Peptides against a protein of PDB entry 7AL2. Designs and how they scored, part 27

Target 1, 85 residues: chain A of PDB entry 7AL2
Amino acid sequence: YEIMLIRPKTIDDINYVVDQVLEESNPVILDLSFLEKESPANFKLAGEKIKQMRSNYGAEALLLSRCNDKNLIIIAPKGVSLVRK

## One batch from the design tools (peptide; made by RFdiffusion4, then SolubleMPNN)

Design b2_p14_1_s4 (from b2_p14_1 with N5E E6K E13N)
Fold by OpenDDE base, seed 2:
Structure b2_p14_1_s4 (fold): chain B 85 residues (1-85), chain A 14 residues (1-14)
Amino acid sequence: as target 1 above (85 residues)
Amino acid sequence: MEESEKYIDSIANS
């Protein structure tokens, strides 16, 4: 598989993340900092999509980094395990 | 920011 990196800015970007996780089975490292600052509605939408992928498709999500200009989350499809040591 | 942080915590860290 490939690991995708993206800082979503639009609904199309959010749907791209969903497609990568569910259709391509690729983990995605995404930075939600743009949506958090510029679009509360799309920030909420992104979160809802992540929750849905976790609840319905066995995806896992982990916060990697949080600071003023970064909000990094990895979302992994079912079959790719995220291990916390 | 705090509310946003709470939301992120609910989204991630499965």
Scores: peptide ipSAE 0.468, ipTM 0.856, DockQ to the pose 0.128
Fold by OpenDDE base, seed 1:
Parts: sequence; C-alpha cells; structure tokens
Structure b2_p14_1_s4 (fold): chain B 85 residues (1-85), chain A 14 residues (1-14)
Amino acid sequence: as target 1 above (85 residues)
Amino acid sequence: MEESEKYIDSIANS
C-alpha cells in the first residue's frame, strides 16, 4: 500500500480521503488545520467521515500532532494496524 | 490512544 499525505481544503479533498482509505486501502495522513480554521462546517464533515469509516469499515485513526498550525491525523484502513509504543 | 480517540471523536461534534 501507499501512504497518502493531504491537507484537505474542500469537500472534494475530504471525499478523496474516503476513497483512498475505503477503495484503495491506503492509509492517509491528513492535516485538518486548514478546515479547522477556514471552514468549521467542512471540519465537522471530515470528523463525521472519519467516524463513519471507523464505525462501518473498521478503519482506525490516530492523532499524530496538534498545535496552532497543524492537526495531523492518520487514518488507516482495516488490516493496517496503528500501534503506539 | 484514549485521549487521541476522544479528540478525534469530538471533531464530528464541532
């Protein structure tokens, strides 16, 4: 698999993340800092999509780093384990 | 992991 990196800015970007996780079975490292600042509605939508992927498809999500300028989350498809040591 | 999950879940409620 490939690991995709994206900082979503639009709904199309959010849907791209969903497609990568569910259709391509690729983990995605996403930076939600743009949406959090510029579009509360799409920020919430991104959160809802993550929740749906976890609840319905066995995806796993992990916060990598959160600060003023970045909000990094990795979302992995079922079968790719995220482990913190 | 627990704190991570709590935050991520909260995004859907923002």
Scores: peptide ipSAE 0.721, ipTM 0.930, DockQ to the pose 0.765
Fold by OpenDDE base, seed 4:
Structure b2_p14_1_s4 (fold): chain B 85 residues (1-85), chain A 14 residues (1-14)
Amino acid sequence: as target 1 above (85 residues)
Amino acid sequence: MEESEKYIDSIANS
């Protein structure tokens, strides 16, 4: 698989993340900082998509880093295990 | 920012 890196800015970007995780089975490291700052609605939408992928498709999500300009989350498809020790 | 932090915590940390 490939690990995708994206800082989504639009709904199209959010749907791209969903496609990468569910259709391509690629983990995605996404930076939600743009949406958080520029579009609360799309930020919430992105979160709902992540929750949906977790609930319905066995995806896992971990917060990697949060600072002024970054809100990094990894979302992994069911075939890729995320383990926190 | 508090609401944003709470929401992120609900999204991630599987």
Scores: peptide ipSAE 0.459, ipTM 0.855, DockQ to the pose 0.125
Fold by OpenDDE base, seed 3:
Structure b2_p14_1_s4 (fold): chain B 85 residues (1-85), chain A 14 residues (1-14)
Amino acid sequence: as target 1 above (85 residues)
Amino acid sequence: MEESEKYIDSIANS
């Protein structure tokens, strides 16, 4: 698999993330900082998509960093384990 | 990771 890195700005970007995780089985490192600042609606939508992937498809999500300019989350498909040591 | 999950889950409730 590949690890994708994206800072979503549009709904299309959000859907791209979903496709990468569910269809391509690729982990995605997300920076949600743009949506958080520029589009509360799409920020919420991104959160809903993450929740759906976790609840319905066994995806796993982990917060990597949160600050003024970053909101980094890794979302991994069920077949990829996220481990903190 | 519980605190991480709590925040991520809260995004859907924003």
Scores: peptide ipSAE 0.721, ipTM 0.930, DockQ to the pose 0.825

Design b2_p14_2_s1 (from b2_p14_2, 7 letters changed)
Fold by OpenDDE base, seed 5:
Structure b2_p14_2_s1 (fold): chain B 85 residues (1-85), chain A 14 residues (1-14)
Amino acid sequence: as target 1 above (85 residues)
Amino acid sequence: SEAQQVVDDSVDLS
């Protein structure tokens, strides 16, 4: 698999994340900081999509870092385990 | 915010 990195700005970008996780089985490192600042509606939508991927498809989602300029989350498809050592 | 709460609920903490 590939690890995708994206800072989504649009609904199309959010759907791209969903496609990468569910259709391509690629983990995604996601920065939600743009949506957090510019579109509360799409920021919320991104969160809802993450919850759906976890609930319906067995994805995992882990907060990596949150600060003023970054809101980093890794989303792993089912079969890719996130492990802390 | 409501949006932040949804995102918080969507992820585990590292």
Scores: peptide ipSAE 0.711, ipTM 0.940, DockQ to the pose 0.945
Fold by OpenDDE base, seed 1:
Parts: structure tokens; C-alpha cells; sequence
Structure b2_p14_2_s1 (fold): chain B 85 residues (1-85), chain A 14 residues (1-14)
């Protein structure tokens, strides 16, 4: 698999994340900082999509870092485990 | 905000 990196800016980008996780089985590291600042609606939508992937498809989602200019989350499809050592 | 709460609820903390 590949690990995708994206800072989504649009609904299309959010759906791209969903496709990568569910259809391609690729982990995604996403930075939600743009949406957080520019579109509360799409920021909320991104969160809802993440919850749906976790609840319905067994994905995991982990907050990596949150600060002034980044909001990094890794989403792993079922079968790719996130492990802290 | 409501949006932030949704995102917070969607992820585990590292």
C-alpha cells in the first residue's frame, strides 16, 4: 500500500480521503488545518466521514499533532494497525 | 465549536 498525504481544501478532497482508505486500502495522513480555518462545515464533514469509516469499516484514526498551523490525523484502513512503541 | 467537537470525537489521541 501507499501512505497518502493531503491537506484537504474541498469536499472533493474529503471524498478523496474516503476513497483512499476504503477503496484503495491506503493509510492517509491528513492535515485538517485549512478546513478548520476556512470552512467549519467541511471541517465538521471531515470529522463525520472519519467517524463513519471507523464505525462502519473498521478504520482507525489517530491525532498526530495539533497546533496553530496543523491538525494532523492518520487514518488507517482495516488491516493496517496503528501502534505506539 | 461544534465542528471541532465532531473532529475531536472522530480520533483517538496519540
Amino acid sequence: as target 1 above (85 residues)
Amino acid sequence: SEAQQVVDDSVDLS
Scores: peptide ipSAE 0.714, ipTM 0.941, DockQ to the pose 0.955; fails the geometry check
Fold by OpenDDE base, seed 4:
Structure b2_p14_2_s1 (fold): chain B 85 residues (1-85), chain A 14 residues (1-14)
Amino acid sequence: as target 1 above (85 residues)
Amino acid sequence: SEAQQVVDDSVDLS
């Protein structure tokens, strides 16, 4: 698999993340900082999509870092385990 | 905000 890195700005970008996780089985390192600042609606939508991937497809999602200019989340498809050591 | 709450609920904390 590949690890995708994206800072989504549009709904199309959010759907791209979903496709990467569910269709390509690629983990995604996601920076939501643009949506958080520029589109509360799409920021909320991104969160809802993450919940759906977790609930319906066994994805995992972990907050990596949150600060003024970063809101980093890793989303892992079911086949990739996130392990804390 | 409501949007932040949704995102917070969607992820585990590291």
Scores: peptide ipSAE 0.712, ipTM 0.940, DockQ to the pose 0.940
Fold by OpenDDE base, seed 3:
Structure b2_p14_2_s1 (fold): chain B 85 residues (1-85), chain A 14 residues (1-14)
Amino acid sequence: as target 1 above (85 residues)
Amino acid sequence: SEAQQVVDDSVDLS
């Protein structure tokens, strides 16, 4: 698999994330900081999509870092385990 | 905000 990195700005970008996780089985490192600041509606939508991927497809989602300029989350498809040592 | 609450609920903490 590949690890995708994206800072989504549009609904198309959010759907791209969903496609990468569910169709391509690629983990995605996601920076939600743009949506958080520029589109509360799409920020919420991104969160809802993450919940759906977890609930319906067994994806995992982990907050990596949250600060003023970034909101980093990793989303892993069911076949990829997130492990902390 | 509601949006932040949704995102918070969608992720585990590292």
Scores: peptide ipSAE 0.714, ipTM 0.941, DockQ to the pose 0.960

Design b2_p14_2_s2 (from b2_p14_2, 7 letters changed)
Fold by OpenDDE base, seed 5:
Structure b2_p14_2_s2 (fold): chain B 85 residues (1-85), chain A 14 residues (1-14)
Amino acid sequence: as target 1 above (85 residues)
Amino acid sequence: SEAQEVVDSSVDLS
């Protein structure tokens, strides 16, 4: 698999993340900071999509870093284990 | 898990 990196800015970007996780089975490291700052509606949508992937498809999500300039999360499809040391 | 709660809080505006 590939690991995708993206800082989503649009609904299309959010859907791209969903496609990568569910259709391509690729983990995605995404930075939600743009949506958080610029579009509360799309930030909420992104969160809902992440929750749906977790609840319905066995995806996992893990916060990597949250600070002033980033909100970094990894989403892994079912079968790719996320382990924190 | 605690980690999942942190993720949820980081992305949920509801």
Scores: peptide ipSAE 0.090, ipTM 0.671, DockQ to the pose 0.112
Fold by OpenDDE base, seed 4:
Structure b2_p14_2_s2 (fold): chain B 85 residues (1-85), chain A 14 residues (1-14)
Amino acid sequence: as target 1 above (85 residues)
Amino acid sequence: SEAQEVVDSSVDLS
């Protein structure tokens, strides 16, 4: 598989993340900082999509970095284990 | 927000 990296800015980007995780079975490292600052509606949408992937498809999420300019999360599809050492 | 709730509920490696 591939690990995708994206800082989503649009609904299309959010749907891209969903497609990568669910259809391609690729983990995605995404930075939500743009949406959080620039689009409350799309930030909410991104959260809903991540929640749905976790609840319905067995995806896992791991917070990598949270600071003023980063909101970095990895979303892994079912079958890819995220392990904290 | 729901997105932030997802972040807050995720395992934190930061």
Scores: peptide ipSAE 0.200, ipTM 0.785, DockQ to the pose 0.508
Fold by OpenDDE base, seed 2:
Structure b2_p14_2_s2 (fold): chain B 85 residues (1-85), chain A 14 residues (1-14)
Amino acid sequence: as target 1 above (85 residues)
Amino acid sequence: SEAQEVVDSSVDLS
């Protein structure tokens, strides 16, 4: 698999993340800071998509960083295990 | 997990 890195700015970017996780089975490291700052609606949408992937498809999400204008999260498909000690 | 709780607080999952 590949690890995708993206800072989503549009709905298309959000859907790209979903496609990478669910269709391509690629983990995605995404920075939600742009959406959080610029589009409350799309930020909410991104969160809903993450929740749906977790609830319905066994994806996992882990916060990597929440500082310096970053909201950095890794979302992993079911086939990739995220472990925090 | 703690990580999931942090994620829940960091993104709008409502």
Scores: peptide ipSAE 0.076, ipTM 0.676, DockQ to the pose 0.110
Fold by OpenDDE base, seed 1:
Structure b2_p14_2_s2 (fold): chain B 85 residues (1-85), chain A 14 residues (1-14)
Amino acid sequence: as target 1 above (85 residues)
Amino acid sequence: SEAQEVVDSSVDLS
């Protein structure tokens, strides 16, 4: 698999994340900071999509960094293990 | 927000 990196800015980007996780089975390193600042509606949508992937498809999410200009999460599809040592 | 709830409930590596 590949690890995708994206800072989503549009609904198309959010749907791209979903496709990468569910259709391509690729982990995605996701920075939500643009949506959080610029589009509360799309920020909410992104959160809903992540919850759906976790609840319905066994995806996992780890918070990598949270600061003033980053909201960095890795989303892993079922079958890719995220391990903290 | 939903996205922030996901962040808050995720395993924290930071």
Scores: peptide ipSAE 0.147, ipTM 0.735, DockQ to the pose 0.478

Design b2_p14_2_s3 (from b2_p14_2, 6 letters changed)
Fold by OpenDDE base, seed 3:
Structure b2_p14_2_s3 (fold): chain B 85 residues (1-85), chain A 14 residues (1-14)
Amino acid sequence: as target 1 above (85 residues)
Amino acid sequence: SEAQKVVDESVDLS
């Protein structure tokens, strides 16, 4: 698999994340900081999509870092395990 | 915000 990196800015970007996780089985490291600041509606949508991927498809999602200028989350498709030592 | 609550609910903490 490949690990995709994206800072979504549009609904198309959010759908791209969903496609990468569910169709391509690629983990995605995404930065939600743009949506958080510029589009509360799309920020909420992104969160809803993440919950749906976890609930319906067995994806995992971990917060990596949250600060003033970033909101980094990794989403892993089913079959890719996120492990902390 | 409501949006932040949804995101918070959607992720686990590392």
Scores: peptide ipSAE 0.658, ipTM 0.928, DockQ to the pose 0.947
Fold by OpenDDE base, seed 1:
Structure b2_p14_2_s3 (fold): chain B 85 residues (1-85), chain A 14 residues (1-14)
Amino acid sequence: as target 1 above (85 residues)
Amino acid sequence: SEAQKVVDESVDLS
């Protein structure tokens, strides 16, 4: 698999994240800082999509960092485990 | 905000 990195700015970008996780089985590291600042509606939508991927498809979502105008989250598909040591 | 709450609920803390 590949690890995708994206800072979503549009609904298309949000759907791209969903496609990468669910269809391509690729983990995604995303920065939600743009949406948080520029579009509360799409920021909320992104959160809802992450929640749906977790609840319906067994994805994992982990907050990596929320500081310095960053909101970094890794989303892993069901077959990829996120492990902290 | 409501948006932030949804995101917070959608992720686990590292």
Scores: peptide ipSAE 0.669, ipTM 0.930, DockQ to the pose 0.934
Fold by OpenDDE base, seed 4:
Structure b2_p14_2_s3 (fold): chain B 85 residues (1-85), chain A 14 residues (1-14)
Amino acid sequence: as target 1 above (85 residues)
Amino acid sequence: SEAQKVVDESVDLS
């Protein structure tokens, strides 16, 4: 698999993340900082999509870093384990 | 914010 990196800015980008996780089985490291600042609605939508992937498809989602300029989350498809050492 | 609460609920904390 590939690990995708994206800072989504649009609904299309959010759907791209969903496609990567569910259709391509690729983990995605995403930065939600743009949506958080520019579109509360799409920021919320991104969160809802992550919850759906976890609830319905067994994806994992882990907060990597949250600060003033970054809101980094890794989403892993079922079968890819996220482990903190 | 409400949006942040949704994101917080969607992820595990590292």
Scores: peptide ipSAE 0.642, ipTM 0.924, DockQ to the pose 0.926
Fold by OpenDDE base, seed 5:
Structure b2_p14_2_s3 (fold): chain B 85 residues (1-85), chain A 14 residues (1-14)
Amino acid sequence: as target 1 above (85 residues)
Amino acid sequence: SEAQKVVDESVDLS
């Protein structure tokens, strides 16, 4: 698999993340900082999509870092284990 | 915010 990196800015970007996780089975490291600052509605939508992927498809989602300029989350498809060392 | 709450609930903490 590939690991995708994206800072979503649009609904299309959010759907791209969903496609990468569910259709391509690729982990995605995403930065939600743009949506957090610029679009509360799409920020919420992104969160809802992550919940759906976890609830319905066994994806995992882990907060990597939250600071002034970054809101980094890794989403892993079922079968890819996220391990903290 | 409601949006932040949804995102917070959608992820586990590392």
Scores: peptide ipSAE 0.666, ipTM 0.930, DockQ to the pose 0.923

Design b2_p14_2_s4 (from b2_p14_2, 6 letters changed)
Fold by OpenDDE base, seed 3:
Structure b2_p14_2_s4 (fold): chain B 85 residues (1-85), chain A 14 residues (1-14)
Amino acid sequence: as target 1 above (85 residues)
Amino acid sequence: SEAQQVVDDSVDLL
């Protein structure tokens, strides 16, 4: 698999994340900081889609870092395990 | 905010 990197700005970008996780089985490291600041509606939508991928498809999602300029999350498809040492 | 709560509910913490 590939690990996709994206800072989504639009609904199309959010749907790209969903396609990468569910259709391509690729983990995605995404920065939600743009949506958080510029579009509360799309920020909420991104969160809803992450929850749906977890609930319906067995994805995992982990907050990596939250600070002033970054809101980094990794989403892993069902076949990729996130393991803590 | 509501949006932040939805995102918080969507992730586990490192």
Scores: peptide ipSAE 0.813, ipTM 0.962, DockQ to the pose 0.964
Fold by OpenDDE base, seed 4:
Structure b2_p14_2_s4 (fold): chain B 85 residues (1-85), chain A 14 residues (1-14)
Amino acid sequence: as target 1 above (85 residues)
Amino acid sequence: SEAQQVVDDSVDLL
């Protein structure tokens, strides 16, 4: 698999994340900082999509870092385990 | 905010 990196700016980008996780079975490291600042509605939508992937498809989602300029989350498809050492 | 709460509820913490 590949690990996709994206800072979503649009609904199309959010849907791209969903496609990567569910259709391509690729983990995605995404930075939500653009949406957080520019579109509360799409920021909320991104969160809802993450919840849906977890609830319906067994994805995992982990907050990696939250600061003023980054809001990094990794979403892993069911077949990829996120393990803390 | 509502949006932040939704995102917070969508992730586990590192």
Scores: peptide ipSAE 0.814, ipTM 0.962, DockQ to the pose 0.970
Fold by OpenDDE base, seed 1:
Structure b2_p14_2_s4 (fold): chain B 85 residues (1-85), chain A 14 residues (1-14)
Amino acid sequence: as target 1 above (85 residues)
Amino acid sequence: SEAQQVVDDSVDLL
């Protein structure tokens, strides 16, 4: 698999994340900071999609960092485990 | 905000 890196700005970008996780089985590290600032609706949508991937497909999602300029989340498909040491 | 709450509910914390 590949690890995809994206700072989504549009609904198309959000759907790209979904496709990467569910169809390609690739983990995604995404920065939601653009959506948080520019589109509350799409920011909410991104959160809803993450919840759906977790609930329906066994994905995991972890907040890596949140600050003024970054809102970093990793989403892992069911076959890739996020492990704490 | 509502949007922030949805995102907060979507992730676990490191």
Scores: peptide ipSAE 0.814, ipTM 0.962, DockQ to the pose 0.975
Fold by OpenDDE base, seed 2:
Structure b2_p14_2_s4 (fold): chain B 85 residues (1-85), chain A 14 residues (1-14)
Amino acid sequence: as target 1 above (85 residues)
Amino acid sequence: SEAQQVVDDSVDLL
């Protein structure tokens, strides 16, 4: 698999993340800071999509860092485990 | 905000 890196700016980008996780089985490291600042609606939508992937498909999602200009989350598809030592 | 709460509820913490 590949690890995809993206800072989503549009609904198309959000759907790209979903496709990468569910269809391609690729982990995604995403920065939600653009949506947080520019589109509360799409920021919320991104969160809802992450919840759906976790609830329905066994994905995992972990907040890596939240700072002034970064909101970094990793989403892992089922089969790629996020393990805390 | 509501949007932030939704995102917060979508992730585990490191």
Scores: peptide ipSAE 0.815, ipTM 0.962, DockQ to the pose 0.956

Design b2_p14_3_s1 (from b2_p14_3, 6 letters changed)
Fold by OpenDDE base, seed 5:
Structure b2_p14_3_s1 (fold): chain B 85 residues (1-85), chain A 14 residues (1-14)
Amino acid sequence: as target 1 above (85 residues)
Amino acid sequence: SEADKLLEEITEKK
């Protein structure tokens, strides 16, 4: 698989993340900082989709970094183990 | 913040 990196700005970007995780089985490292600052609605939407992937498809999500200008999360499809060394 | 609350919801604990 590949690991995708994206800072989503639009609904299309959010759907891209979903497609990468569920259809392509690729982990995604995403920065939600743009949505957090610019679109509360789409930030919530992204959150809902992540919840759905975790609840319905066995995806895992970990917070990588949280600061003023970053909101980094990794989402991994089922079968990819995320381990902190 | 509301964002922090959502992040806690959608991510597993470190």
Scores: peptide ipSAE 0.670, ipTM 0.917, DockQ to the pose 0.929
Fold by OpenDDE base, seed 4:
Structure b2_p14_3_s1 (fold): chain B 85 residues (1-85), chain A 14 residues (1-14)
Amino acid sequence: as target 1 above (85 residues)
Amino acid sequence: SEADKLLEEITEKK
């Protein structure tokens, strides 16, 4: 598989993430900082999509970095293990 | 913040 990196800015980008995780079975490293700053509505939408992937498809999501201007999350499809050492 | 609350909901601790 491939690990995708994206800083989503639009709903299309959010749906791209969903497609990568569910259809392509690729982990995605997300920078949600743009949505958080520029579109609270789409930030919430992204969160809802992540919740759904976790609840319905067994995806896993971990916070990689959070500070004043960073919001990095990795979403892994079912079968890809995320481990902190 | 509300954003932090949402992040807490959608991410797991490892």
Scores: peptide ipSAE 0.670, ipTM 0.918, DockQ to the pose 0.941
Fold by OpenDDE base, seed 3:
Structure b2_p14_3_s1 (fold): chain B 85 residues (1-85), chain A 14 residues (1-14)
Amino acid sequence: as target 1 above (85 residues)
Amino acid sequence: SEADKLLEEITEKK
C-alpha cells in the first residue's frame, strides 16, 4: 500500500480521503487545520466521514499532533495496524 | 472546544 498525505480544503479533498481509505486501502495522514479554521461545516463533515469509516468499515484513526496550527491524524484501513512504541 | 470534542470522538486512545 501507499501512505497518502493531505491537508484537505474542499469537499472534493474529503471525498479523496474516503476513496483512498476504502477503495485503495491506503492509510492517510490528514491535517485538518485548514477545515477547522476556515470551514466549520466541512470540518464536521470530515469528522462524520471518519466516524463512518471506523464504524462501518473497521478503519482506525489516531491523533498525531494537536497545537495552535496543527490538527494531524492518521486513518488506516482495516488491514493496517497502527502501533505506538 | 468543539473541535477537541470531535477529535476525541473520531480518534482512538493508544
Scores: peptide ipSAE 0.667, ipTM 0.918, DockQ to the pose 0.938
Fold by OpenDDE base, seed 1:
Structure b2_p14_3_s1 (fold): chain B 85 residues (1-85), chain A 14 residues (1-14)
Amino acid sequence: as target 1 above (85 residues)
Amino acid sequence: SEADKLLEEITEKK
């Protein structure tokens, strides 16, 4: 598999993340900082999509980094194990 | 913040 990195800015970008996780079975390192700052509505939408992927498809999501202007999450499809040591 | 609340919901505690 490939690991995708994206800082989504649009709904198209959010849908790209969904496609990568569910259709391509690729983990995605996701920087939500743009949406958090610029579009509360799309930030919430991204969150709902992640909830759906976790609930319905067995995806996992872990917070990688959080600070004042940073919001990094990894989303992995079912079958790709995320391990914290 | 509201953002932090959402992040807590969508990320697993490992």
Scores: peptide ipSAE 0.670, ipTM 0.918, DockQ to the pose 0.918

Design b2_p14_3_s2 (from b2_p14_3, 5 letters changed)
Fold by OpenDDE base, seed 1:
Structure b2_p14_3_s2 (fold): chain B 85 residues (1-85), chain A 14 residues (1-14)
Amino acid sequence: as target 1 above (85 residues)
Amino acid sequence: SEADELLEEITEKK
């Protein structure tokens, strides 16, 4: 598999993340900082999509980094194990 | 913040 990196800015970008996780079975390192700052509505939408992937498809999501202007999450499809040591 | 609450909800506690 490939690991995708994206800082989504649009709904199209959010849907791209969903496609990568569910259709391509690729983990995605997601920087939500743009949406958090610029579009509360799309930030919430991204969150709902992640909830759906976790609830319905067994995806996992872990917070990688959080600070004032940073919001990094990894989303992995079912079958790709995320391990914290 | 509201954003932090959402992040807590959508990310797993490992």
Scores: peptide ipSAE 0.655, ipTM 0.915, DockQ to the pose 0.918
Fold by OpenDDE base, seed 5:
Structure b2_p14_3_s2 (fold): chain B 85 residues (1-85), chain A 14 residues (1-14)
Amino acid sequence: as target 1 above (85 residues)
Amino acid sequence: SEADELLEEITEKK
């Protein structure tokens, strides 16, 4: 698989993340900082999509970094183990 | 913040 990196800005970007995780089985490292700052609605939508992937498809999500200008999360499809060394 | 609460909800514990 590949690991995708994206800072989503639009609904299309959010759906891209979903497609990468569920259809392509690729982990995605995403920065939600743009949505957090610019679109509360789409930020919540992204959160809802992540919840759905975790609840319905066995995806896992970890917070990588949280600061003023970054909101980094990795979301991995079922079968990819995320381990902190 | 509300965003922090959502992040806690959608991510696993570190």
Scores: peptide ipSAE 0.656, ipTM 0.914, DockQ to the pose 0.928
Fold by OpenDDE base, seed 4:
Structure b2_p14_3_s2 (fold): chain B 85 residues (1-85), chain A 14 residues (1-14)
Amino acid sequence: as target 1 above (85 residues)
Amino acid sequence: SEADELLEEITEKK
């Protein structure tokens, strides 16, 4: 598989993430900082999509980095384990 | 913040 990196800015980008995780079975590292700053509505939408992937498809999501201007999350499809050492 | 609350909700604890 491939690991995708994206800083989503639009609903199309959010749906791209969903497609990568569910259809392509690729982990995605997301920078949600743009949505958080520029579109609270789409930030919430992204969150809802992530919740759905976790609840319905067994995806896993971990916070990689959170500070004033960073919001990095990795979402892994079912079968890809995320481990901290 | 509201954003932090959502992040807490959608991510696993490490």
Scores: peptide ipSAE 0.656, ipTM 0.915, DockQ to the pose 0.951
Fold by OpenDDE base, seed 3:
Structure b2_p14_3_s2 (fold): chain B 85 residues (1-85), chain A 14 residues (1-14)
Amino acid sequence: as target 1 above (85 residues)
Amino acid sequence: SEADELLEEITEKK
């Protein structure tokens, strides 16, 4: 698999993330800082999509970094295990 | 914040 990195700005970007995780089975490292600051509605939409992937498809999501200018998470498809050492 | 509450909901505790 490949690991995708994206800072989504639009609904198209959010749907791209969904396609990568569910259709391509690729983990995605997401920076949600743009949506958090510029579009609360799309930030919530992104959250809903992540909830759905976790609940319905067995995806796993982990917070990587949270500060004033970062909102970084990784979401992995069911077959990819996220391990902290 | 509201954003922090959402992040807590959508991410695993590891």
Scores: peptide ipSAE 0.654, ipTM 0.915, DockQ to the pose 0.918

